# Peptides against a protein of PDB entry 4N78, part 19

Target 1, 186 residues: chain A of PDB entry 4N78
Amino acid sequence: HFQVICRLLGYQGIAVVMEELLKVVKSLLQGTILQYVKTLMEVMPKICRLPRHEYGSPGILEFFHHQLKDIVEYAELKTVCFQNLREVGNAILFCLLIEQSLSLEEVCDLLHAAPFQNILPRVHVKEGERLDAKMKRLESKYAPLHLVPLIERLGTPQQIAIAREGDLLTKERLCCGLSMFEVILT
Target 2, 155 residues: chain B of PDB entry 4N78
Amino acid sequence: MAELQMLLEEEIPGGRRALFDSYTNLERVADYCENNYIQSADKQRALEETKAYTTQSLASVAYLINTLANNVLQMLDIQASQLRRMESSINHISQTVDIHKEKVARREIGILTTNKNTSRTHKIIAPANLERPVRYIRKPIDYTILDDIGHGVKW

## One batch from the design tools (peptide; aimed at target 1 Y11 L169, target 2 R107 G110)

Design b2_p13_2_s3 (made by RFdiffusion4, then SolubleMPNN; from b2_p13_2, 7 letters changed)
Fold by OpenDDE base, seed 1:
Order: sequence, then structure tokens, then C-alpha cells
Structure b2_p13_2_s3 (fold): chain B 186 residues (1-186), chain C 155 residues (1-155), chain A 13 residues (1-13)
Amino acid sequence: as target 1 above (186 residues)
Amino acid sequence: as target 2 above (155 residues)
Amino acid sequence: MYLPMFEEGMKKR
């Protein structure tokens, strides 16, 4: 699903969605969540000492239940605050999954474009074969597929310009060194 | 452009008119030949004259048709070429616009990006004490130890 | 890898 979303939205659509999600998250954090956190802080016991171990696990649990009774009984915490936190969490996960999906798509595009852009994979050299000879053979094999040089030889100036720009657009991808998710986490 | 206009406005209409006139002339020639044959004392001569006129008329019509056909073909070729050029131009514009939109989109999404922190691969400090490769002595796993565990079929 | 098309956007933040 995320792959389809990435394909449909493209960079522009993803940017818009991400910006809006960030706004929503900010609104949730600075609004409702902050208010609930403040309220919770006010209700929290100022002094919470560890009960004596002699009370055993049940006694300790009861102690904490008693100390946190006001928090536990705060009905709006479960219904509204936790829901907002879920929304924030979902937004973060969405951003992560979008970035991952986009990266996969970009990598796929790069891989598909590579033969046409004179980007050759490192050939696995079997024992006894010269790497240089294999690479030369590979270069020779894919030389006719080099799109930009081909267009430069056969195309109009306008076609050449478009081909060069297209080549650049194809080569430059977010996955090559940029992260959106890291921005979302700051 | 001038050639296409000339073909459309002058040559092809002119050719059509010429062909129509030729049709009218053929009718006149036919009437003439018929009358000449009837009135002529030398029917053989009249027949030969008719044959000559017929041949000439057919040749003329054939020429007119051929000329007109060639002009139409030329017109179509020019139009086809113009359409191809127009298509190419539209495609170039479209591609240019798409590239521009893509660049804008990339700038926009770029606002939401940061450089990936290449975590310095902690140099795996090779432990100073190279633990001597413990010779993996393949002890055969005795699976019979598991024979008593589970509801397996008591053979 | 230098990604100038995206980095232009980064500078605007």
C-alpha cells in the first residue's frame, strides 16, 4: 500500500502529506497532550517513596495503585489522551513507512537506470579471472545503452538538454544521502 | 508553409478544375469524332483520327490525374511532417514542464530532509587477545537424547 | 553524494 501511495503522490504529494502530518502532530503535542500532561503532573504525588519490600509484591502494587489512584481514575486519560498519543504514533509510523517505501522505489529506479547511465555493478570475479577484463567486456556490452551519449550524437539540442536534465533527475534520489524521518524525530 | 498554401489554394483546386474541363473536352471530342465518322467518305481515315484523338485525350487525362495525385500526396506529406513537428514541440514543452515541476517538488520535499548521519562504524576494535580459534570439534549430535521427550510414536 | 536539487530545499529551513 505504501509503495502505491509513493508512486501516486510522488515527491510533491509526499511533501504535502508529510507537512500536514507534522502540523497535526505538532497540534496534538502542543495542545491536548500537553494539557493532559500538565494535569497529570499536578495530580502526581509529589513524594513517592518505595514501599518496604516486606509488603511483598501484592502490597507494593496496592501501594502504587493507591498513590496513583487519581491518575488511574482519570477517565479522560484513557479515552482522549491515549488516543491522541496513538495518532501521534501512527503519524510517525506512517512517515517511516513512506520513507522506506520511497527509498525502495528510488533504489529500484536507480537500478533500472544504471545500465543506461554507464553505472556498472561490481562484477564478482571468480578465481583466476581478471577483474579488468570482465569490466571491459561489461562496459563494451552496455556501451550502446548509454542514453545521454547516444542522444548527444543523434539528437537535437533540445533533446540533448532534456536528456541531460532527465539523467540528472534520475541520478539524484533522496535515498542517496537524505532522510526525512530524521527530521521528523527532531 | 508557402508550398502547402500553394498546393491547397492553387495547385489542387486548379488540377481539379482542369480535370473537370478535360471531362467536358472529352465529351466534345467524342461528339466531334462521331460526327466526323458519319460525315466522312473515308471511314478508315476518320477511324484513325478518332483513335488518335482518343489516345491523346486519355493521355491528357492520365497526366492530369497523375499531377493532381502527386500534388495531393505532396500536400499530405507536408501536413504529416508539420504534425510530427508540432507533436515534437508539444512533447518537448511537456517534458520541460514536467522537469520543472519535478525540480520544484524536489525542493519542497528537500525541506523535510536532512543528511543521513553516517554512523561512524565503530571501528570494531579487534580484541587484543585473539582468542585462539577453538577448533570446532564436530561432536555428532546424539538425537537419541530427545527420544524421551514428547508424545512421539513409541516404536 | 551531493544532491543539489534537494539541498536547495534544505537551506530554506
Scores: peptide ipSAE 0.317, ipTM 0.812, DockQ to the pose 0.689
OpenDDE base, seeds 2, 3, 4, 5: peptide ipSAE 0.312, 0.304, 0.307, 0.310; ipTM 0.813, 0.810, 0.808, 0.812

Design b2_p13_2_s4 (made by RFdiffusion4, then SolubleMPNN; from b2_p13_2, 6 letters changed)
Fold by OpenDDE base, seed 2:
Structure b2_p13_2_s4 (fold): chain B 186 residues (1-186), chain C 155 residues (1-155), chain A 13 residues (1-13)
Amino acid sequence: as target 1 above (186 residues)
Amino acid sequence: as target 2 above (155 residues)
Amino acid sequence: MYLPVFEEGMKER
């Protein structure tokens, strides 16, 4: 599903969605969640001493239940605050999954474009074969597929310009060094 | 453009008219040949004349058809070339627009990105001295120490 | 890797 979303939205669509999600998250965090946290801090027992171990596990549990009774009974905490936290969590997960999916798509694009851009994969050298010889063979094999040089040789000035720009855009991908998720976490 | 216009407005219509006129003329020639054959005392001569006219007429029609066909083909070639040029222009514009849109999109998403902290893989400098794993001697926990603690019914 | 097109956006933050 996320892969499909990434393909449909593209960079622009993803950017828009992410921006809106960030706004939503910000509003939730600074609004309702913050208020609940403040309230919880106010109702939190100022002094919560560890009960004596002699009371046993049941006694200790009862003690904490009693101390936290006001918090536990705060119905809005379960219904509203937790819901908002779920929404935030979902938003974060969504962003993560989108980035991962986008990264996969970009990697695929890079791999598909590589032969046309003079990017050769590292070939596994079988025992006894010279790496250099294999690389030269590969270079020779894919040399005719190099798009930019081909267009530079055969194309019009306008075509050459377009090809160069296209090549640049093909090479530049977020997965090469940028992260969206890190921004979201900050 | 001038050539295409001449073909469309003058040469092709003119050729069509010429061909039509030729058709009419052929009918007249046929009538003439028929009458000449009937009225002529020398039928052999009349036949030879008919053959000559037929050959000439066919040659003329063939020439007219060929000329017209060539003009039509030329017209089509010019039009095809024009269409190809237009297509090329449209494609160039489209590609330019797409590139521009892509750049804009990338700038937009770029706002939401930061450089991946290449976690400097701190070369876990393997401490030179592999501290020999201190043999974890599991001392058995003597649980008997707890036997006296609790309301357990000593059977 | 230098990503100039994306980096233009980064500078705008």
Scores: peptide ipSAE 0.271, ipTM 0.810, DockQ to the pose 0.735
OpenDDE base, seeds 1, 3, 4, 5: peptide ipSAE 0.268, 0.266, 0.270, 0.282; ipTM 0.807, 0.807, 0.806, 0.813; seed 5 fails the geometry check

Design b2_p13_3 (made by RFdiffusion4)
Pose (drawn by RFdiffusion4):
Structure b2_p13_3 (pose): chain A 186 residues (1-186), chain B 155 residues (1-155), chain P 13 residues (1-13)
Amino acid sequence: as target 1 above (186 residues)
Amino acid sequence: as target 2 above (155 residues)
Amino acid sequence: VHLSTFEEGREER
């Protein structure tokens, strides 16, 4: 699903959705969640020590039950507090997962562009063979596929300018050195 | 474009009217052969001149049509090439707009991004100078090696 | 790695 969502939205669609999800998280954190956090903070026990081991685990469970009774009995703890937090969590997971799908989508695009952009994989080296001397030979084999230099050789200035721009857009992808989840959290 | 204007404004309309002139002039020439036969004292001579005019009328109508047909074809060939160049220009404008729309989209998502500081190194990196193997040499106990440390006491 | 197509968006931020 995320893979399809990435393809249909593109960069502009994903960007707007992320910007809008930030507005939703802001609305919830500074809104209903904040109201209920302030309310439950008062219902909270002003102080609560961690009992020594001596008291034993059953007596510690009893002690936490009494100290946190008002939290355990709070009627809207699930239907509101947990629900709102779940929505915020899902919004964060969407941003993370959608970025991962976008990264996969970019890397595949770059794999198909590599033959037309003079990007060769490492070649096997037998005895008496140097990669330096061999990679240059392989580059000659795929020389007719190098798009930008061919157009600069036979193309019109208009076709050349358009080729340079398209070649730039093709080789520059977010997965080459950029990320978003960090900015989302910040 | 100059050859097209010449075809559209003069050569086609002109060659076309020259065809209409043939329409009117041939009906005159048909009457003349009938009159020249009637006045003619020599019926055989007047028939040979009618034949001459018939053959000449045929050669003329075929020439006028051929000339006009070549002009119409040249016009269509030129117009076909115009559409060829125009489509090429429209395609470039289209590519240009697509590049622009993409730049706008990438600018929009670029706001939500930062550098991912990732690097690549080796599993093991040996030091530039490996530790020299130090030979063992016996030496006596020396109770004076600490005399210069702090407030020593020499003996 | 510098990426020019995303640079303006990062500067705006």

Design b2_p13_3_s1 (made by RFdiffusion4, then SolubleMPNN; from b2_p13_3, 5 letters changed)
Fold by OpenDDE base, seed 2:
Formats: structure tokens, C-alpha cells, sequence
Structure b2_p13_3_s1 (fold): chain B 186 residues (1-186), chain C 155 residues (1-155), chain A 13 residues (1-13)
């Protein structure tokens, strides 16, 4: 599903969605969640000492239950605050999954374009084969597929310009060095 | 442009008219030949004249058809060439626009990106002195200390 | 890898 979303939205659509999600998250964090946290801090026992171990597990549990009674009974915490936290969590997960899906798509695009851009994979050299010879053979094999040089030779000036720009667009991908998720986490 | 216009407005219509006129003329020739054959005392001569007229008429029609066909083909070729040029122009514009849109999109998403922290794999400098794993001597937990704590009925 | 098309956007932040 996320892969399909990435394909449909493209960079522009993803940017818009991410921006809106960030706004929502910011609103939730600075608004409702912050207020609940403040309230919780106010109702938290100022002094909560660890009860003596002699009371046993049940006694200790009862002690903490009593100390935190106001918090536990705070109905809005369960209904509103947790819901907002869930929404934030979902937004974060969504962003993560979108970025991962986008990265996969970009990698695939790069791999598909590689033969046309004079990017050759490192070939596994079997025992006894010279790496240099194999690489030269590969270079020779794919040389006719180099798109930009081909168009530069045969194309119109306008076609050449478009090809160069297209080549650049193909090479530059987010996965090559950029992260959106890191921005979202900050 | 001028050539196409001439073909469309003058040559092709003119050729069609000529062909139509030729058809009418052929009917007249046929009538003439028929009458000539009936009225002539020398039937052989009349037949030879008919053959000559038929050959001439067929040649004329063939010429007119060929000329018209060539003009139509030429017209179509010119039109096809014009369409190809137009298509090429549209494609170039479309590609330019798409590239521009993509660049804009990349700028937009770029706002939401940061450089991947190449985790400098801090070379975990293995401390040179591998502290010998202190043999974790598991002291057995003596649970008998808890035997006196609780309402357990000593059977 | 230098990604100038995206980096232009980064500078706008």
C-alpha cells in the first residue's frame, strides 16, 4: 500500500502530506498532549517513596495504586490523551513507512537506469577470471546504451538539453544522502 | 504551405473535374464509335478506328488517375510531415514542463529533508586490554530464607 | 553525494 501511495503522490504529493502531518503532530503535541502532561505533573505525588519491601507485592501495588489514584481515575487520559498519542504515533509510523517505500522505489529506479548512465555493478569475479577483463567486457557491452552520449551524437540541441536534465534528475535521489524521517523526529 | 494549399484548392479539385469530364467524353466517344461502325461500309476500318480511340481514351484516363493519385499522396505526405513537426513540438514542451515540475517538487520535498547522519561508525576501538570476562560465579540463591515467610501450612 | 536540487529546498528551511 505504501509503495502505491508513493508512486501516486510522487515527490510533490509526499511533501504535501508530510507537511500536513507535521502540522497535525505539532498541534497535538503543543496543544492537548502538553496540557495533559502539565495536568499529570500537577497531580503527581510530590513525594513518592518506595514502600518497604516488607509489605510484599500486593501491599506495594496497593500503595502505588493509592498514590496514583487520581491519575488512574482520570478518564480523559484514557479517552483523549491516549487517542492523541496514538494519532501521533500513527503519523510517525506513516512517515517512516513512506520514506522506506520511497527509498525502495528510488533504489529500483537507480538500478534500472544504471546501465544507461554508465554505472556498472561490481561483478562477482569467479576464480580465475581477471576483474579488469570482465569489467572491460561489461563496459563494452553497455556502451551503446549510454543515453546521454547517444543523444549528444544524434539528437537536436533541444533533445540533448532534455536528456542531460533527465539524466541529472535520474541520478539525484533522496536515498542517496537525505532523510525526511530525521527531520520529523526533531 | 503554398504547395499544400495549391494541392488542396487547385490541383486535386481540378484533377477530379478533369476525370469527370473525361468520363463524359468517353461516353461520347463510345457513341461515336458505335454509330460509325453501323454506318460505315468498311467495317474493318471502322473497327480499327474504334480500337485507336479506345486505346487513346484508356491512356488518357490512366494518366488522369495517376496524376490525381500522386497529388493526393503528396498532399498526405505534407500533412503527415506537418503533424509530425507539431507532435515533436508538443512533446518537447511537455517534457520541459515535466522537468520543471519535477525540479519544483524536489525543492519542496527538500525542505523536509536533512543529511543522513552517516553514523560515523565510531571505530569501536576495542580496548586493547580485553578485560578477561570476570567469571560470573552464580551463587545459588538459597530460597530457604523465605520458608518462614507466609501462612504456608507445614505439612 | 551532492544533491543540489533537494539542497535548494533545505536552504529554505
Amino acid sequence: as target 1 above (186 residues)
Amino acid sequence: as target 2 above (155 residues)
Amino acid sequence: MHLPMFEEGMKER
Scores: peptide ipSAE 0.361, ipTM 0.806, DockQ to the pose 0.690
OpenDDE base, seeds 1, 3, 4, 5: peptide ipSAE 0.361, 0.349, 0.353, 0.360; ipTM 0.803, 0.801, 0.801, 0.807; seed 5 fails the geometry check

Design b2_p13_3_s2 (made by RFdiffusion4, then SolubleMPNN; from b2_p13_3, 6 letters changed)
Fold by OpenDDE base, seed 1:
Structure b2_p13_3_s2 (fold): chain B 186 residues (1-186), chain C 155 residues (1-155), chain A 13 residues (1-13)
Amino acid sequence: as target 1 above (186 residues)
Amino acid sequence: as target 2 above (155 residues)
Amino acid sequence: MYLPLFEEGMKER
């Protein structure tokens, strides 16, 4: 699903969605969540001492239940605050999954474009074969597929310009060194 | 452009008119030949003249048709070429716009990006004590030890 | 890898 979303939205659509999600998250954090956190802080016991171990696990649990009774009984915490936190969490996860999906798509595009852009994979050299000879053969094999040089030889100036720009756009991908998710986490 | 205009406005209409006139002339020639044959004392000569006029008329019509056809074909070729050029231009503009939109989109999404922190691969400090590779002595697993465990078929 | 098309946007933050 995320792959389809990435394909449909493209960079522009993803940017818009991410910006809006960030706004929503910010609104939730600075608004409702902050208010609930403040309220919770007010209700939190100022002094919470560890009960004596002699009370056993049930006694300790009861102690904490008693100390946190006001928090536990705060009905709006379960209904509204936790829901907002879920929304924030979902937004973060969405951003992560979008970035991952986008990265996969970009990698796929790069891989598909590579033969046409004179980007050759490192050939696995079997024992006894010269790497250089294999690479030369590979270069020779794919040389006719080099799109930009081909267009530069056969195309109009306008076509050449478009081809160069297209080549640049093809080569430059977010996955090559940029992260959106890291921005979301700061 | 001038050639196409000339073909459309002058040559093709002119050719059509010429062909129409030729039709009218053919009718006149036919009438003439018929009358000439009837009135002529030398019917053989009149027939030969008719044949000559018929051949000439047919040749003329054929020429006019051929000329007109060639002009129409030329017109179509020019139009086809113009359409191809227009298509190419439209495609070029479309591609240019798309590239521009893509660049804008990339700038926009770029605002939401940061450089990936290449976590310095912690130099796996090779433990100073290279534990001598314990020669994995493949002890043959004696599976006979399991023969007494479970409801196996007593062969 | 230098990604100028995206980095232009990064500079605008």
Scores: peptide ipSAE 0.353, ipTM 0.813, DockQ to the pose 0.641
OpenDDE base, seeds 2, 3, 4, 5: peptide ipSAE 0.350, 0.344, 0.348, 0.351; ipTM 0.815, 0.812, 0.811, 0.815

Design b2_p13_3_s3 (made by RFdiffusion4, then SolubleMPNN; from b2_p13_3, 7 letters changed)
Fold by OpenDDE base, seed 5:
Structure b2_p13_3_s3 (fold): chain B 186 residues (1-186), chain C 155 residues (1-155), chain A 13 residues (1-13)
Amino acid sequence: as target 1 above (186 residues)
Amino acid sequence: as target 2 above (155 residues)
Amino acid sequence: MYLPLFKEGMEKR
C-alpha cells in the first residue's frame, strides 16, 4: 500500500502529506499533549522516595501505584492523551514507512535506469576470469543503450537538453543521501 | 502553408470541376462518334476515329484522375507532416513542464530532508573468540525481485 | 553524493 501511495503522490504529494503530518504532530505535541503533561506534572508527587527493598516487587508496585493514584485515575489521560499519542505515533510510523517505500521505489528506478546511464554493477568473477575483461564486455554490451550520448549524437538541441535534465533527475534520488525521517525526529 | 492552401482551395476543387467538365465533354464526344458512324459511308474510318477519340478521352480522364489523386495525396502528406510537427512541439512543451514540476517538487520535499548521518563506524570490537571463518558463499543477488517495482522497463 | 535539486530546498529551511 505504501508503495502505491508513493507512486501515486510522487515527490510533490509526499511533501504535502509530510508537511501536513508535521503540522498535526506539532499541534498535538505543543497543544493537547503539552497541556496534559503540565497537568500531570502538577499532580506528580513532589517527593517520591524509593521504598525499602524489603517490601518486594509487589509492595514496591503498590507503593508507586498509590503515589501515582491520581495520575492512574485520570480518565482523560487514557481517553484523550493516549489517543493523541497514538496519533503522533501513527504519524511518525507513516512517515517512516513512506520514506522506506519511497527509497525502495527510488532504488528500483536507479537500477532500471543504470544500463542506460553507463552505471554497471560489479560483476562476479569466476575463477580464471579477469574482471577487466568482463567489465569491458559488459560495457560494450550496454554501450548502445547509453541514452544521453545517443541523443547528443542524433537528437535536436531541445531533445539533448531534455535528455540531460532527465538524466539528472533520474540520478538524483533521496535514497542517495537524504532522510526525511530524521527531520521528523528533530 | 501556401502550398496546402493552394491544394485545398484551388487545385483539388479545380480538379474536381475538371472531372465534371470532362463528363460533359465525353458525352459530346460520344454523340459525335455515334452520329459520325451513322452518317459516314466509310464505317471502318468512322470506327477508327471513334477508337481514337475514345482512347484520347480515356487518357484525358485518366490524367485528370491521376492528377487529382496525387494532389489529394500531397495534401494528406502535408497535413500529416504538420500534425507530426505539432505533436512534437506539444511533447516538447509537455516534457519541459513535467521537468519543471519535478524540480519544484524536489525543492519542496528537499525542505523536509536532512543529510543521512553516516553512522559512526562503531568500533567493531572483534569478539575474543575468532569463530572459524564461515565460508561466505556469495549468493548472486537476484535482481528479479525488483522487476515489478518501479517505473522502469520490465526486462 | 551531491543532490543539488533537493539541497536547494534544504537551504531554504
Scores: peptide ipSAE 0.332, ipTM 0.817, DockQ to the pose 0.713
OpenDDE base, seeds 1, 2, 3, 4: peptide ipSAE 0.331, 0.330, 0.327, 0.329; ipTM 0.815, 0.816, 0.814, 0.813

Design b2_p13_3_s4 (made by RFdiffusion4, then SolubleMPNN; from b2_p13_3, 6 letters changed)
Fold by OpenDDE base, seed 5:
Structure b2_p13_3_s4 (fold): chain B 186 residues (1-186), chain C 155 residues (1-155), chain A 13 residues (1-13)
Amino acid sequence: as target 1 above (186 residues)
Amino acid sequence: as target 2 above (155 residues)
Amino acid sequence: MFLPVFQEGMEER
């Protein structure tokens, strides 16, 4: 589904969706979640010391349940605050999955374009074969497919300009060095 | 433009009119040949004259048809060439617009991106002591180790 | 890798 979304939206659509999600997340964090956090801080015990280990795990758990009773009994925490946190979490996950899906699409595009852009795959060299000889053969095999040089030789100035720009846009992808998710986490 | 206009407005209509006129002339020639053959005392001469007129008339019509056909073909070739040029122009504009839109889209999404932190690939210092590849001795899986794990019915 | 088209957007941020 995310791959289909990426194909449908493209860079523009993804940008718009991501911007809106960031706004939503910001609104949730700075609004409702912040208010709940402030409220929780007010009801939080001022002094919460670690109980003695002698009480064992059950006793320690009971101690913390007692200390946090007011927080646990805060009904709005479960219904509203957790829902908002789920929404934030879903938004973050959505952004992550979109970026991953986009990266896969971009890699696919790069791989498909590679023969036309003089980008050669690493050739497996069998024992006794020269890597250079294989690479030269491969270069010679794909040389007629090099789009930009071909158009530069045969095309009009306008076609050459378009081909160069198209080549640049084909080579430049987010997956080559950029991350959206890191921005979202900041 | 001028050539196409001349073909459409002058040459092709003119050729069609010429063919129509030729039809009328052919009827006259046919009438003449028929009358000449009937009235002539020398039927062989009249027949030879008829053959000559028929050949000339057919040649004339063939020429007119060929000329008209060539003009129509030329017209179609010019039109096809114009359409191809127009298509090329439209494609060029379309591609330019698409490239522009793509650049705009990339700028927009670029606002939401940062450089990937190239994690300093810590040079994995190969440990100096290459542990000798312990020959993987396929030890038979002792399934008896699992005998105590799970509520298997001991029959 | 320098991605100039995307970088223009980054600089606008």
Scores: peptide ipSAE 0.242, ipTM 0.813, DockQ to the pose 0.693
OpenDDE base, seeds 1, 2, 3, 4: peptide ipSAE 0.232, 0.233, 0.233, 0.229; ipTM 0.806, 0.808, 0.806, 0.805

Design b2_p13_4 (made by RFdiffusion4)
Pose (drawn by RFdiffusion4):
Structure b2_p13_4 (pose): chain A 186 residues (1-186), chain B 155 residues (1-155), chain P 13 residues (1-13)
Amino acid sequence: as target 1 above (186 residues)
Amino acid sequence: as target 2 above (155 residues)
Amino acid sequence: SNYWEEWMKNMEP
C-alpha cells in the first residue's frame, strides 16, 4: 500500500501529506492531549517513592495500586488519552514508513538510470588484469549508451539543455544523501 | 513560408483561373471549327485544321491540370512539414514544463529534509607504524631512577 | 556534508 501511495502522490503529494500530518500532531499535542496531561498531572500523586526490595514484590504492587488508583479509575483514560496518542503514533509511523517506501522507489529508479549515466558495477578480475585497465574498457563498451554526451554531440542546443536538466533530476534522489524522519521529530 | 505564400496566393489561384480560361476558350475554339468548316471551301482542309485544334486542345488541358496538380501536392508537402516542426517544438515546451513542475515538487519536499551523515570505511584499519619489537636486555636494579621525580634524595 | 544545500539550489525553479 505504501508503495502505491508513494508512486501516486510523488514528491509534492508526500510533502503536503507530511506537512498536514505535522499540523494534526500539533493540533493533538497542543490541544486535547495537553488538556488531559494537565488534568491527569493533578490527579497524579504528588510524590511516589520506589519501595525498597525488603517490602517484596506483592507489597510493592499493592503500594502502586493504591498510589495510582485515581489513574487506574480515570474513565476517559482509554477512550480519549490512549486514542489520541495512538493517532499521533500512527502519524509518526506513516511518515517513517512512507519515507522507506520512497527510498526503495528511488533506488530502483537509479538502478535503471545507471546504464544511461555511465555507472558501472564492479567487474571480476582474473590474473594479469587490472580493474583500472578493465573498467575503462567496459566504459567503452557502454559508451554509446551514455546519454548526455551523445546529445551534446548530435543534439540541438534546446535538446541539450533539456537533457542536462533531465539528467540532473534523474541522478539526484533523496536516498543519495537526504532524510526526513529527523526533521519530522525535530 | 515564402514558397507557401506563393502557392496560396498566386500560383494555385493563377493556374486555377488559367484552367477556367481554358473552359471558356475551348468552347470558342469549338465554335470556330464549326464556322471555319462551314465557310471553308476545302472540307478536307477544314477537317485537318479541326483535328489540329482537337489535338492541341487535349495537350493544353493535360498540361494545365498537371501543372496545377504539382502545385497542390507541393502545398500539402509543405504543410505536413509544418506540423512536423510544430510538434517538435510543442514536445520541447512540454518537456520543459515537466522539468519545472518536478523542480517545484522537489523544492516542496526539500524543506522536510536534512543531510544523512553516513560514511563508508574498512572493517579493520592498521596503524601507519606497527609497534617495534623491543629486545630484552638485563639490567640491574637501580634505586636512583625516581631521584628526579618530586623531591628526590640522592645517596 | 553540503549535499542538501547543493540539492536545494539545483531544485530552485

Design b2_p13_4_s1 (made by RFdiffusion4, then SolubleMPNN; from b2_p13_4, 7 letters changed)
Fold by OpenDDE base, seed 5:
Structure b2_p13_4_s1 (fold): chain B 186 residues (1-186), chain C 155 residues (1-155), chain A 13 residues (1-13)
Amino acid sequence: as target 1 above (186 residues)
Amino acid sequence: as target 2 above (155 residues)
Amino acid sequence: SNYLEEFLALTTP
């Protein structure tokens, strides 16, 4: 699903969605969640001593439940605050999944473009074959597919300019060195 | 352009008119030949004359058709060439627009990105010798880093 | 910071 979304939206659409999600997250964090956190801080017990180990696990749980009773029973916390936190979590997850899907799409594009850009995969040399000979053979095999040199030889000046620009745009993708998710976490 | 205009406005219409006139003339010739044959005392001579007129008429029509056909073919060739040039121009514009749109889109998404903090595990030991103008050897983007990301497209 | 700059540099007309 995310792959389809990435294909449909492209860079521009993804950017718009990400910007809106960031706005939503910011609004939730600075608005409702912040207000609830402030309220919770006010009602938090000032002194919460660790109960003696002699009370056992049930007794300790009951102790903390009693100390935090007002917080636990705060109905708005359970309904509104936790829901907002879920929304934030979902937004973050959504951004992560979109970025991952976009990266996969970009990798596929790069792989498809590689033969046309004189980018040869590192061939696993089987035992006994000279790496150099195999690489030369591959280079010779794909040499006719090098798009930019081909257009430089046969194309008009305008076509050459477009081809060079297209080649650069094809090579430089987000997945090569950029992260959106790191920006979201900041 | 002048040649195409001449073909469209003068040569082809003229050829069509000539062909039509030839048809009308053929009908007159046919009527003449028929009447001549009926009225002539020498049927053999009348027949030979009819044959001659028929041959001449057919030759004339063939010539007119051939001339018209050649002019139409020439017109079509010129138009085809013009269409190819137009197509090339449209393609160029389309590609330019697409590249521009891509650049705009990249700017929009780029502002939402930061450089990947590659954990500096491998100290790329920058070779010490400062002095040589670091030819921006665009290090070929090692796409092998992406090999571990996603379901490897089994080639 | 170098890749982002390069990436954005391609977007400059």
Scores: peptide ipSAE 0.259, ipTM 0.747, DockQ to the pose 0.652
OpenDDE base, seeds 1, 2, 3, 4: peptide ipSAE 0.256, 0.242, 0.250, 0.251; ipTM 0.743, 0.744, 0.738, 0.745; seed 3 fails the geometry check

Design b2_p13_4_s2 (made by RFdiffusion4, then SolubleMPNN; from b2_p13_4, 10 letters changed)
Fold by OpenDDE base, seed 5:
Structure b2_p13_4_s2 (fold): chain B 186 residues (1-186), chain C 155 residues (1-155), chain A 13 residues (1-13)
Amino acid sequence: as target 1 above (186 residues)
Amino acid sequence: as target 2 above (155 residues)
Amino acid sequence: SDYLDRFLELTTP
């Protein structure tokens, strides 16, 4: 589904969706979640000392349960705050999945374009074959497919300009060096 | 444009009319030859005259057909050439628009991106012995960087 | 130049 969404939306559509999600996340974080955090800070015990290790794990848990009783009993925390956190989580996950799907699509595009852009695949050398000979053979095989040099030789100046620009745009993709998810996390 | 217009409006219609007129004339010639043969005391001479008229008439019709055919072919060639030029122009515009749209889209999404922290990929010390072929083999785009991203959950 | 800068430079007419 995400792959289809990425194909359908393209860069522009993904950008719009991401911007809106960022706005939603920002609104949730700066609004409702912030208010809950402030409220929680107010009800937090001022002095929470680490319980003595002598109480054991169950005793320590009970101690913290007692110290946080008011927080645990805060009904709105379980309903509204958790829902908002789920929404934020879903938005983040959505962004991650979209970016991953986009990266996959871009990789596929790059792979498909590679033979036309003088990008040779990694060659597995069988035992006894010279890497250089195989590479030369591949270069010779794909040389007629190099689009930009072909158009530079046969095309009009306008076609050459478009081909060069298209080649550059094809090579320079988001997946090569950019991350949207890192922006979302900051 | 002027040549195509002349072909469409004058030459081809004119050629069709000429061919039709030639048909009418051929009927007259045939009637003449038939009557001449019947009335002539010298049948051999009449036959030779008929052969001459027939040859001339056939040559004339062949010329008219050939001229008309050439004009039609020329018309079609001009139209095909115009269509190809138009197609080329449309394709150029379309590609320019697509590139522009792509640039706009890239600007929009680019604002939402940051540079990937290229973790100092430890120089995988390629074992020393791989004879570096001297030629600038463009580093194959290491798609392995994307391998970690591509384990997308097939939803 | 950062990849981002190059990516964005492509968007300039």
Scores: peptide ipSAE 0.305, ipTM 0.742, DockQ to the pose 0.627
OpenDDE base, seeds 1, 2, 3, 4: peptide ipSAE 0.292, 0.301, 0.299, 0.302; ipTM 0.736, 0.738, 0.736, 0.738; seeds 2, 3 fail the geometry check

